Peptides against a protein of PDB entry 7RZF. Designs and how they scored, part 45

Target 1, 358 residues: chain A of PDB entry 7RZF
Amino acid sequence: PFQEEHLKQLYKIVPIKDIRNLYVTFPIPDLQKYYKSNPGHYLGHLIGHEGPGSLLSELKSKGWVNTLVGGQKEGARGFMFFIINVDLTEEGLLHVEDIILHMFQYIQKLRAEGPQEWVFQECKDLNAVAFRFKDKERPRGYTSKIAGILHYYPLEEVLTAEYLLEEFRPDLIEMVLDKLRPENVRVAIVSKSFEGKTDRTEEWYGTQYKQEAIPDEVIKKWQNADLNGKFKLPTKNEFIPTNFEILPLEKEATPYPALIKDTAMSKLWFKQDDKFFLPKACLNFEFFSPFAYVDPLHCNMAYLYLELLKDSLNEYAYAAELAGLSYDLQNTIYGMYLSVKGYNDKQPILLKKIIEKM
Target 2, 358 residues: chain A of PDB entry 7RZF as posed
Amino acid sequence: PFQEEHLKQLYKIVPIKDIRNLYVTFPIPDLQKYYKSNPGHYLGHLIGHEGPGSLLSELKSKGWVNTLVGGQKEGARGFMFFIINVDLTEEGLLHVEDIILHMFQYIQKLRAEGPQEWVFQELKDLNAVAFRFKDKERPRGYTSKIAGILHYYPLEEVLTAEYLLEEFRPDLIEMVLDKLRPENVRVAIVSKSFEGKTDRTEEWYGTQYKQEAIPDEVIKKWQNADLNGKFKLPTKNEFIPTNFEILPLEKEATPYPALIKDTAMSKLWFKQDDKFFLPKANLNFEFFSPFAYVDPLHSNMAYLYLELLKDSLNEYAYAAELAGLSYDLQNTIYGMYLSVKGYNDKQPILLKKIIEKM

## One batch from the design tools (peptide; made by RFdiffusion4, then SolubleMPNN)

Design b1_p11_2_s2 (from b1_p11_2, 3 letters changed)
Fold by OpenDDE base, seed 3:
Structure b1_p11_2_s2 (fold): chain B 358 residues (1-358), chain A 11 residues (1-11)
Amino acid sequence: as target 1 above (358 residues)
Amino acid sequence: MKTIFEFSTYP
């Protein structure tokens, strides 16, 4: 485990690739025994959330961050890490201290709101769906994985332990949150901009780096992170499927899409799943407009329209994706294409949201 | 133990 001397450290690392990354790492207790509650997953879900009022949403709005990942990571036996990783913009590289301040502001928001059972329930439901409809893995890889995790889980639970949540443990969530403090932080900044500015070389890979103590004033600034009113907990995910009923195959089911509606303004084809028997559907819409590709101006307007539409749908995109729904919007030479895919139960909700934005 | 250096150097 890291000792106090290893905390409050900044590492400036020179990558081989042209990447800009920030890693904010906290040592945490070994949470392996708490797999039924998985408090690190709960926190990772919130910290890594991409919806409105999320950490990522705010950092993106500043132009500092492209992507964010938060979660627990295994260390060695008896300890773990909680890591917040962001992909930095060039501008974000200049604002690392402020980015980390925003991280602590969000963490402070989580402390202020306290553990939310409904968030845990959503995680539980999502994981249950993921388990229930998990794809088949290659046997060799799967058996090796299972053999490995048998060291951590009871035999009876080895298949479910990584997925099925059973216990809401607000005490454990708070315990982990209490470790996510500036005094416990390790920061690594990865950028080519540190080339020629390093004084150490890593022994194993020859990675050039510089290690610096984070100034006490900076630590104190992060310790005094105020509640940022821009940060909000996610809203309930309306896209989480609850109905997994598979309708029986119709007697007249064709192996090919059948035309079930033909009008002057629309044609509708339908094909029932006769192969996979999953509670999933693919909805595909082609919208025709004689103006979509009539000239370069209209073509560009149609493009801009879709980009604006996609942007307006970003508020739902992440929640839908978490729930196993996806959409795609594309310009065609004839107009526009829309696809909605995933669990069929909540597809009408997503489709409605898309159509309301159109 | 994967070090931060491993993540920075791996493609």
Scores: peptide ipSAE 0.007, ipTM 0.471, DockQ to the pose 0.051
Fold by OpenDDE base, seed 2:
Structure b1_p11_2_s2 (fold): chain B 358 residues (1-358), chain A 11 residues (1-11)
Amino acid sequence: as target 1 above (358 residues)
Amino acid sequence: MKTIFEFSTYP
C-alpha cells in the first residue's frame, strides 16, 4: 500500500498521442469481499453520472471537461484505487486545480446527502437487467474471463458476483467516501504540453514524466471545499424497465411487417419478434413535411431544428442509455426520422418526452 | 457510468 510519502503527488506525463487527461486517484481498502454490496460501484455511479447537477455537467458547462469516468480499480492484494478520470479540453488543462476542487465539492455533497437506498436499488435493478439479458460472448473470451474471476468469487456465485447486488451497506459507502480526501490523493495530468519539461522516464514504456509534491496550500484549498449549490443528486431514473413479459406470438404473425393502420395522415406497420423473443422493441417514425427540403434555406432550418431538439433531449439521453434505451433523430429529404430502441416497457415514456420537446 | 479498465499511462 502507498505510504504517506506517496500521497499528495502530482505527475505530469507526456503521451505519445495528442491527448489531455486528468486522473485523480485515491487509495482505498480492498473491496473484493464486499462484492455483494459493491460500495465502489455506488460511488462510481454517482460521481460518473452525466445528468443535470452532476460533476460532469458542471465541468462541461465551464468548457473544461468533455467526458468523465469514476470507479474502483484493482490494485494488489489488500488494496484498491478509486479513480476519477476526465478528458480535458485545452482550457481545462489550465484549470486542473479548480476541476479537482469541483470533484471534492461533489464528494462533499455526497457526504452531506448520505447513502441513498433508492440509488442502490437502481444500481441493483440495472445490474440485474444487464445480467438477465446479457448477450452471448465469444466462448474463448468468456472462458478466460470466468477462469480469472474464479480467484475472487465462490464457484456458486462466479456468474452472478459481478452483477447481482444483494446488500445495501451505507456503512461501506461512507467508509469508501471517507477515503476520497485531499490528503489521500494522487494526481496525474497527461498532456503533450509537458514535452521537454520532464525529468524522469518510466522504465517499461519509456514514458516521460515529472513528479512533484502538491503544495500544502492546494491540499488545504481542496480540504476546505464547500457545498456547491449547482451539485445535486440525480433524479430517479424513470426509464429502468420493470416489465419483461414477452407476449405470445400471434397466430397470424407474418414474416414481414404488416400494415395495421392506414389513414390519410398515417400508416403503421407492425412486426412481432418471432426470432429473438426479447422484451425489446424498435419504433421507427417517418414524419413528412413538404417544407423540409423545398429549398436550401428550409433544409438548413430543418437541420438546425433537429440539432436543437437533440440538445433539448440531452437531459434524458443519459438516463435512457443507462436503462438500455436509445433514440436517433435524422433529417430526411421528406422531413424527419425518429427511432426509439431498447426495452419496450419504458419506450412510451421516452417517446412521450421526445414528442413533448418537438 | 463508464468503468475504468485501462490505465496504460499511469506510472
Scores: peptide ipSAE 0.023, ipTM 0.537, DockQ to the pose 0.102
Fold by OpenDDE base, seed 4:
Structure b1_p11_2_s2 (fold): chain B 358 residues (1-358), chain A 11 residues (1-11)
Amino acid sequence: as target 1 above (358 residues)
Amino acid sequence: MKTIFEFSTYP
């Protein structure tokens, strides 16, 4: 385990690739034995959330961060890490202290709200869906993976242990949250901007880096992280499927899409799934407008409209994606194409939201 | 001690 001298350290690392990353790492206890509760996944889900009021949403709004990942990572035997990793913009590289302050503000929000059973239930449901409808893997890779997992889980649970949550443990969530403190932080900044500014070389890969203690003043600033009113817990994910019923094949099911509606304003083709028997659908809409491609102005207006529409839908995109739904919006020479794919149960909800934004 | 550098190699 890291000793006190290994905490409150800043590493400036020179990458081979032109990347800008920030790793905020917290040593945590080994959570492996708590896989049925998986408190690290709960916290990773919230800290890594991309919806309104999330850490990422705020950091993106400031132009500092492109992506964020939060979660537990295995250490050596008997300890783990909780890591918040962000992809930094050039501007974000100048605001690392402020980015980390926002991380601690969000963590403080999580402490103030306390563990939420409904969030755990959503994680449980999402993982159960992922397990139930897991794609077939190549046998060789799958066997090798399972053989590795057998070191961590009972034989009877080896297939389910990575997915199925069973126990809501607010005590463990609080325990992990208590480790996510400035006094327990290790920071790594990865950027080519540190080239020629390093004094150490890593023994194994020859990576150039500089190690410095984080100033006590900076630690104190992070310790005094207030509640930022912009941070909110996510809303309930309305896209999580609950109905997985497979409708029986129609007697007259055609191998090709059948025209089931023909009107002056709309044509509808339908094909039932006769191959996969999954509770999934693909809804494809082609909207025709005589104005969409009539001239360069209209073409550009149609493009701008779609970009604005996509932007307006970003609030739903992440929640939909987590729930195994996706959408796509494209300009066509005839107008616009919309695709909605994934679990059929909540597709109408997503479709309605898309239409309401149109 | 896993060096922090091991974290960068996971795609």
Scores: peptide ipSAE 0.005, ipTM 0.454, DockQ to the pose 0.052
Fold by OpenDDE base, seed 5:
Structure b1_p11_2_s2 (fold): chain B 358 residues (1-358), chain A 11 residues (1-11)
Amino acid sequence: as target 1 above (358 residues)
Amino acid sequence: MKTIFEFSTYP
């Protein structure tokens, strides 16, 4: 376990690849025994959220961060880590202290709001869906994985333990959240900009790095992180499927899409799934415009329109993705293509949101 | 392969 001397440390690391990453790491207790409640997953879901009012949304708005991952990571026996990892922009590399301040502001927001049972329920539902409709894995990889996790879970639960949440444990969420403090932080900045500025070499990989203590004044700034009014808990995910009914095959089901509607303004083809029998659908729309590709100006305007539309849909994209829904928008020589894919139950909701933005 | 600097420096 990290001793106090290993905390409040900053590592400046020279990568082989041209990457800019920030790792903010907190030592936490071993949460393995709490797999039925999975408090680290709860916190990872919120800290790693990409919706409006999220940590990532704010850091992106400042141009400092491209991507964010939050969650628990296994350590050695008896301890784990909670890690917030961000991909830094060039500008973000200059604002690492401020980025970490925003992380602590978001964590402070989570403390102020307290554990939310509805968030746990969403995680539970999402994981249950993921388990129920899990894709077939390669047998070799799957068997090896199962063999490995048999050391951690009861035999009867080995298949479900990584997915099925059973218990809302606000006490454990608070316990983990209490470990996410500036006094318990380890920071690593990975950038080629540290080349020639390091004084140590890692023994195993030859990685050049510099280790420094984080100044007490910086720790104190992070400890005094106030509530940032830009941070909000996510809204309830309206895209989580609840109906998984598979309709019986129609007696006249064709192996090919059948034209079921033909009008002056639209044609509709339908094919029922006769192979997979999943509660999923693929909705594909082609919009035709005689102006879409008439000249370079119109083509560029159509492109710009789609980019603006995509941008306007970003607020739903992450929530939809979490729920196993996806959409795609593309320019075509004839106009525009829209695809909506995933669980069929909430596709109408996503489609409506897309159409309302169009 | 993102070289995840595994801070798994086991003490």
Scores: peptide ipSAE 0.011, ipTM 0.539, DockQ to the pose 0.057

Design b1_p11_2_s3 (from b1_p11_2, 4 letters changed)
Fold by OpenDDE base, seed 2:
Structure b1_p11_2_s3 (fold): chain B 358 residues (1-358), chain A 11 residues (1-11)
Amino acid sequence: as target 1 above (358 residues)
Amino acid sequence: MKTIFDFSTYP
């Protein structure tokens, strides 16, 4: 375990690739025994959320961060790490202290709201879906993975332990949150801008780095992180599938799409799944407009419209993706193409939201 | 939510 001397440290690291990353790391207790509640996954879900009021949303709005990942990582025996990793913009590299302040403001928001059973339930449901409909893996890789995890889980649970949540443990969530404090932080900044400014070399890879103590004034600034009113818990994910019923194959099922509706304004083709038998569907829409490609101006206007539409749908994109739904919007020479794919149960909800924004 | 960290650059 890290002693006090190993905490409140800043590492400036020179990468081989032209990348800008920030790693904010907290030592945490070994959570392996708590795999049935997985409090680190709960916190990673919220801290790594991409919806409105999320940490990432605020940091993106400032132009400081492109992506954010939060979660637990294995350490050595008896301890783990919780890591928040962000991809920094050039501007974000200048605002690392403020980025970390926002991280602590978000963590403070999580403390103020307390553990939410509904969030745990969403994580449970998402993981259950992921387990139930897990794709076939290559046997060699799968066997090696299972052999590895047998060291951590009972034989009877080895297949389910990484996925199936069983217990809501607010006490453990609070325990982990209590470790996510400025006095426990280790910060690593990865950027080529530190080239020629380092004084140490890593033994194994020859990575150039500099280690510095984080000033006490900066630690105090982070300790005094207030509630930022821009941070909010996510709303309930309405796209999480709950119905997985597979309808029986119709007696007249055709191997090709059949025209089931033909009107002056619309044609509809349908093909039932006769091969995979998954609770998934692909909805494809072609919208026709005589104006879409009549001249260069209209073509560019149609493009601009679609880009604005995509932007307006970003609020739903993350929640839909988490729930195994996706959509795609494309310009065509005839108008617009829309596809909606994934679990069929909540596709109508996503489709409705898309149409309401059109 | 991404849970996989690339630690190739972390000392």
Scores: peptide ipSAE 0.026, ipTM 0.574, DockQ to the pose 0.102
Fold by OpenDDE base, seed 3:
Structure b1_p11_2_s3 (fold): chain B 358 residues (1-358), chain A 11 residues (1-11)
Amino acid sequence: as target 1 above (358 residues)
Amino acid sequence: MKTIFDFSTYP
């Protein structure tokens, strides 16, 4: 386990690749025995959320961060880590202290709101869907994985333990959240900008780095992180499927799409799934406009329209993706293409939102 | 798999 001397440290690391990353790491207790509640997953879900009022949304709005990942990571036996990793912009590299301040502001917001059972329920439902409709893995890889996790889970639960949540444990969420404090932080900044500014070389990979103590004044700033009013808990994910009914194959089901509607303004083709038998659908819409490609101006306007439409839909994109829904919007020489894919149950909700923004 | 910098290189 990390001793006090290993905490409140800053590592400046020179990568081989031109990458800019920030790793904010906290030592946490071994949570393996709590796999049925998985408090680290709960916190990772919220900290790593991409919706409105999320940590990532705010850091993106400032132009400092491109991506964010939060979650637990295995350590050695008897301890784990909670890591927040961000992909930094060039500007974000100059604002690392402020980025970490925002992380602690978000963590403070989570403390203030307390554990939310509905969030746990969403995680439970999402994981149950992921388990139920898990794709077939390569047998060799799967067997090796299962053999490894047999050390951690009962034989009867080995297939389900990584997915199925059973117990809401607010006490464990609070326990982990209490470890996410500035006094327990280890920071690593990965950037080529540190080339020639390092004084150490890692023994195994020859990675150049510098280790510095984080100044007490900086730790104190992070400890005094206030509630940033821009941070909010996510809204309920309306895209989580609840109906998984598979309709029986129609007797007259054709191997090819059949024209089921033909009007002056629309043609509708339908093909039932006769192969996979999944509660999923693929909706494809081609919108025709004689104006879409009539001249360069209209072409550019059609492009700008779609970019604006995509931007207006960003608030739903992450929630839809988490729920196994996706959409795609493209310009065509004839107009616009829209695709909506995933679990069929909530596709009408996503489609409605898209149409309302159009 | 993004290279997990094994920060376990504490002696």
Scores: peptide ipSAE 0.011, ipTM 0.538, DockQ to the pose 0.055
Fold by OpenDDE base, seed 4:
Structure b1_p11_2_s3 (fold): chain B 358 residues (1-358), chain A 11 residues (1-11)
Amino acid sequence: as target 1 above (358 residues)
Amino acid sequence: MKTIFDFSTYP
């Protein structure tokens, strides 16, 4: 276990690649035995959320961070880490202390709201979907993976243990949250900007780094993280599929898309899935406008329109993606192309939201 | 000490 001397440390690391990363690491107890509740996944889901009111949303709005990942990571035997990792912008590299303050503000928000059973249920449902519709893996890789995880899980649960949540344990969530404190933090900043400013070299990889104690004033600043009113819990993910019914094949199913509607304003082609038998659909829309590409001005307006539309849809993109839905919007020489793909159950909801933003 | 710096294991 890390001793006090290993906590409240800042590492400045020189990468080989031109990358800017921040790792905020918290030592936590070994959660392996709690895989059925997986409190680290619950917290990772919230801290790593990308929707409105999320940590990432705020950090992106400031231009400091591009991506964020939160979650548990295995340590040595008997302990784990909770890590918040962000990809830093050049500006974000100058605001690391403030970024970490925002992390603690978000964590404080999670403490104030307490564990939410509905969030756990969403995680459970998402993981169940992921398990149920898991793609076929190459046998060799799959067998090797299973052999590895047999060290961690009972034989009877080895296939399900990484996916199926069974127990809502607010006590364990609170226990992990209690470890996510400034006094328990280890910070690593990875940037080429530290080249020539390091005093140590890692023995194994030759990585150049500098280790510094985080000043007590900075720790205290993070300890006094207030509730930032911009941070909110996610809204319920309305895109999580609940109906997985596969409709029977039509008797006259054609191997090619059949024209099922032909009007002056619309044509509709339909092809039922006769190969995969998954509760998934691909909805493709081509919108024709005689004005879309008549001249450079209209072309640029059509482009700008789509960029604005995409931006306006960002609030749904992450929730849709988590639920196994995706959309794509493209300009065409004839107008616009929209694709909605994934589980068919909630595609109408996503499609409606897209149309409402159009 | 698993070196925090094994960047290969960061997802």
Scores: peptide ipSAE 0.007, ipTM 0.557, DockQ to the pose 0.053
Fold by OpenDDE base, seed 5:
Parts: C-alpha cells; structure tokens; sequence
Structure b1_p11_2_s3 (fold): chain B 358 residues (1-358), chain A 11 residues (1-11)
C-alpha cells in the first residue's frame, strides 16, 4: 500500500514512443469482492463518459485532450487503483494542472449529485446485453482467461462475474469516490519533452523519469475545485436495446436481398438473417444526387456537408456506441452513403436522430 | 519500488 510519502507525487516520464499522456492515479481498496455491484465500473462509466457535459467533452473543447479513459485497475494483492488517463495535445501538455483541476471539478459534481440508481441500471443492462450476445472467442484465449479468473470468482459465477451486475451499492460508490481526492493523487506525465530533464532511471525498463512532490498550493487548488457548470451527468441512454425478439424466418426467404419496394424515388432491398439469428440489423442507405460529383466545388461542398453532419451527430455517437449501435456516413460519387448497424430494437431512434440532423 | 506504470499493458 502506498504510504503518505508516496502520495501527491508527480512523475515526468520520457517515453520511447512519441506519445503525450497524463495518468492521474488514486489508490483504492480492493474492489474484487464487490464485483456484483462493481462501484469502480460505475465511476469509470461516468468519468470516462464522452457525451455532452462529460469531462472529456470539456477537455476536448479546450483543445487539451484527445481521449480519456477512466476506471479501476488491478494493483498488487489487496489494493487497486482508480486511474484517469488522457491523451494530451501539445497544448494540453502546457495545461496539466488545469486538466487535473477539471477532473476534480467533475469528481466534485459526482459527489454533489450522489449515486444514481438509473446509471447503475444502465450499466447493468449494457453488461447484460454484452454478456448475452458475447462473440465467440478463440478457445485458447478464452480458457486461459477463465482459468485466471477462477482465482477471483466462484466457479458457478466465473462466466458471469465480469458482466452481470446484481446490486446497487451507493455506499460503495461513495466509498470509492471519497478516495478520489487531491491528497491521494499520483500524477504521471508521459512526454518526450522531458528528455534531458530527468534525473532517475527505472531499473527494469531503463525508463528515464523525474519525481517531484506536487506543491501544496497546487493540491489546495485541486481541493478547492468548485462546481463547473459545464459538467452534467449524462442523459439516459435511449439506445439501450430491450427487445431481443428474433422474428421467424419467412417461408419465402431468399438467400439474396429481395426488392420489396420500387418507386420513382426509392428502391428497398431486404434480406432476413438466415445464418446468425441475432437481434441485429444493418440498414444501408444510398442517397443519389446529380450534383454530388458534378464539379470540384460541389464535391467539396458535399464533403463539408458530411463533416458538419458528423459533427452534429457527435452528441449521440457515444451513447449509440455504448448500446451496440453504430453509424457511418460517407461521400460517394453518386451522393451520400449512410449505414446504421447493431441491435435492431433502437435503430429507428438513431436513424430518426440522423435524419433530423440532415 | 515497483513502478506503478506497467506500460506493457498499454497498446
């Protein structure tokens, strides 16, 4: 376990690869025994959220961060870490203190809102879907994984333990959240910009680094993190599938797409799944415009339109992705291509959102 | 001191 002397430390690390990363690490209790409630997953889901009002959305808006990952990681025996990891821009590398301030502002928002049972329920539902429709893994990898996790879970639950949430434990969420404080922080900044500015070498990998104590004034700034009004809890994910009914195969089902609608303005082909029998669909739309590729100007305008459309859809993209939905928008020589894929239940909702933005 | 950063787990 980290002693107090190991907390409030800053590590400046020289990577081999040209990467810029920030790791904000908190020692937390071992949460393995709480796998049925998984409070670390709850917090990771919120802190790592990419929707409007999320930590990532704000840090991206500042131009400081490209990606964010939040969650629990296994430590040594008997303790874990909660880690917030971000990919830094060049500008973000200059604003690390401010980035961490925003992290603590978001954490403070989570404290102010308290544990939300509906968020837990969404996590539960998402994980249940992921478990139910889990893809086949390579047997060798799967068996090795299962053998490893048998040390942590009862035999009867070993297949479900990583997925199936059973208990909402707000007390455990609060307990973990209480460990996410500036006084418990360990910060690592990974950048080639520290080359020649380090004084230590790691024994095992030869990684050059510098260790510094974080100034008390900086810790106090983070401790006094206010509520940033830009941070909001995510809205309920409307894309989470609830209906998994698989319709019977039609008697006249053809192995090829059948033309089921033919009009002056549209043709529709349909093929029922006769192979996988999953509650999933692929919707593919090709839009034709005589102007799409008539000249370089129109081509560029069509490109810009799609980029703007994609940008306008970012608010739904993450929630859809979490729910196992995806979309793709592409320019074609004939116009535009739209694809919507995933669980069929909520595809109409996503499609409607796309069409409303078009 | 076990370096906390198992960089091997990062892609």
Amino acid sequence: as target 1 above (358 residues)
Amino acid sequence: MKTIFDFSTYP
Scores: peptide ipSAE 0.009, ipTM 0.553, DockQ to the pose 0.047

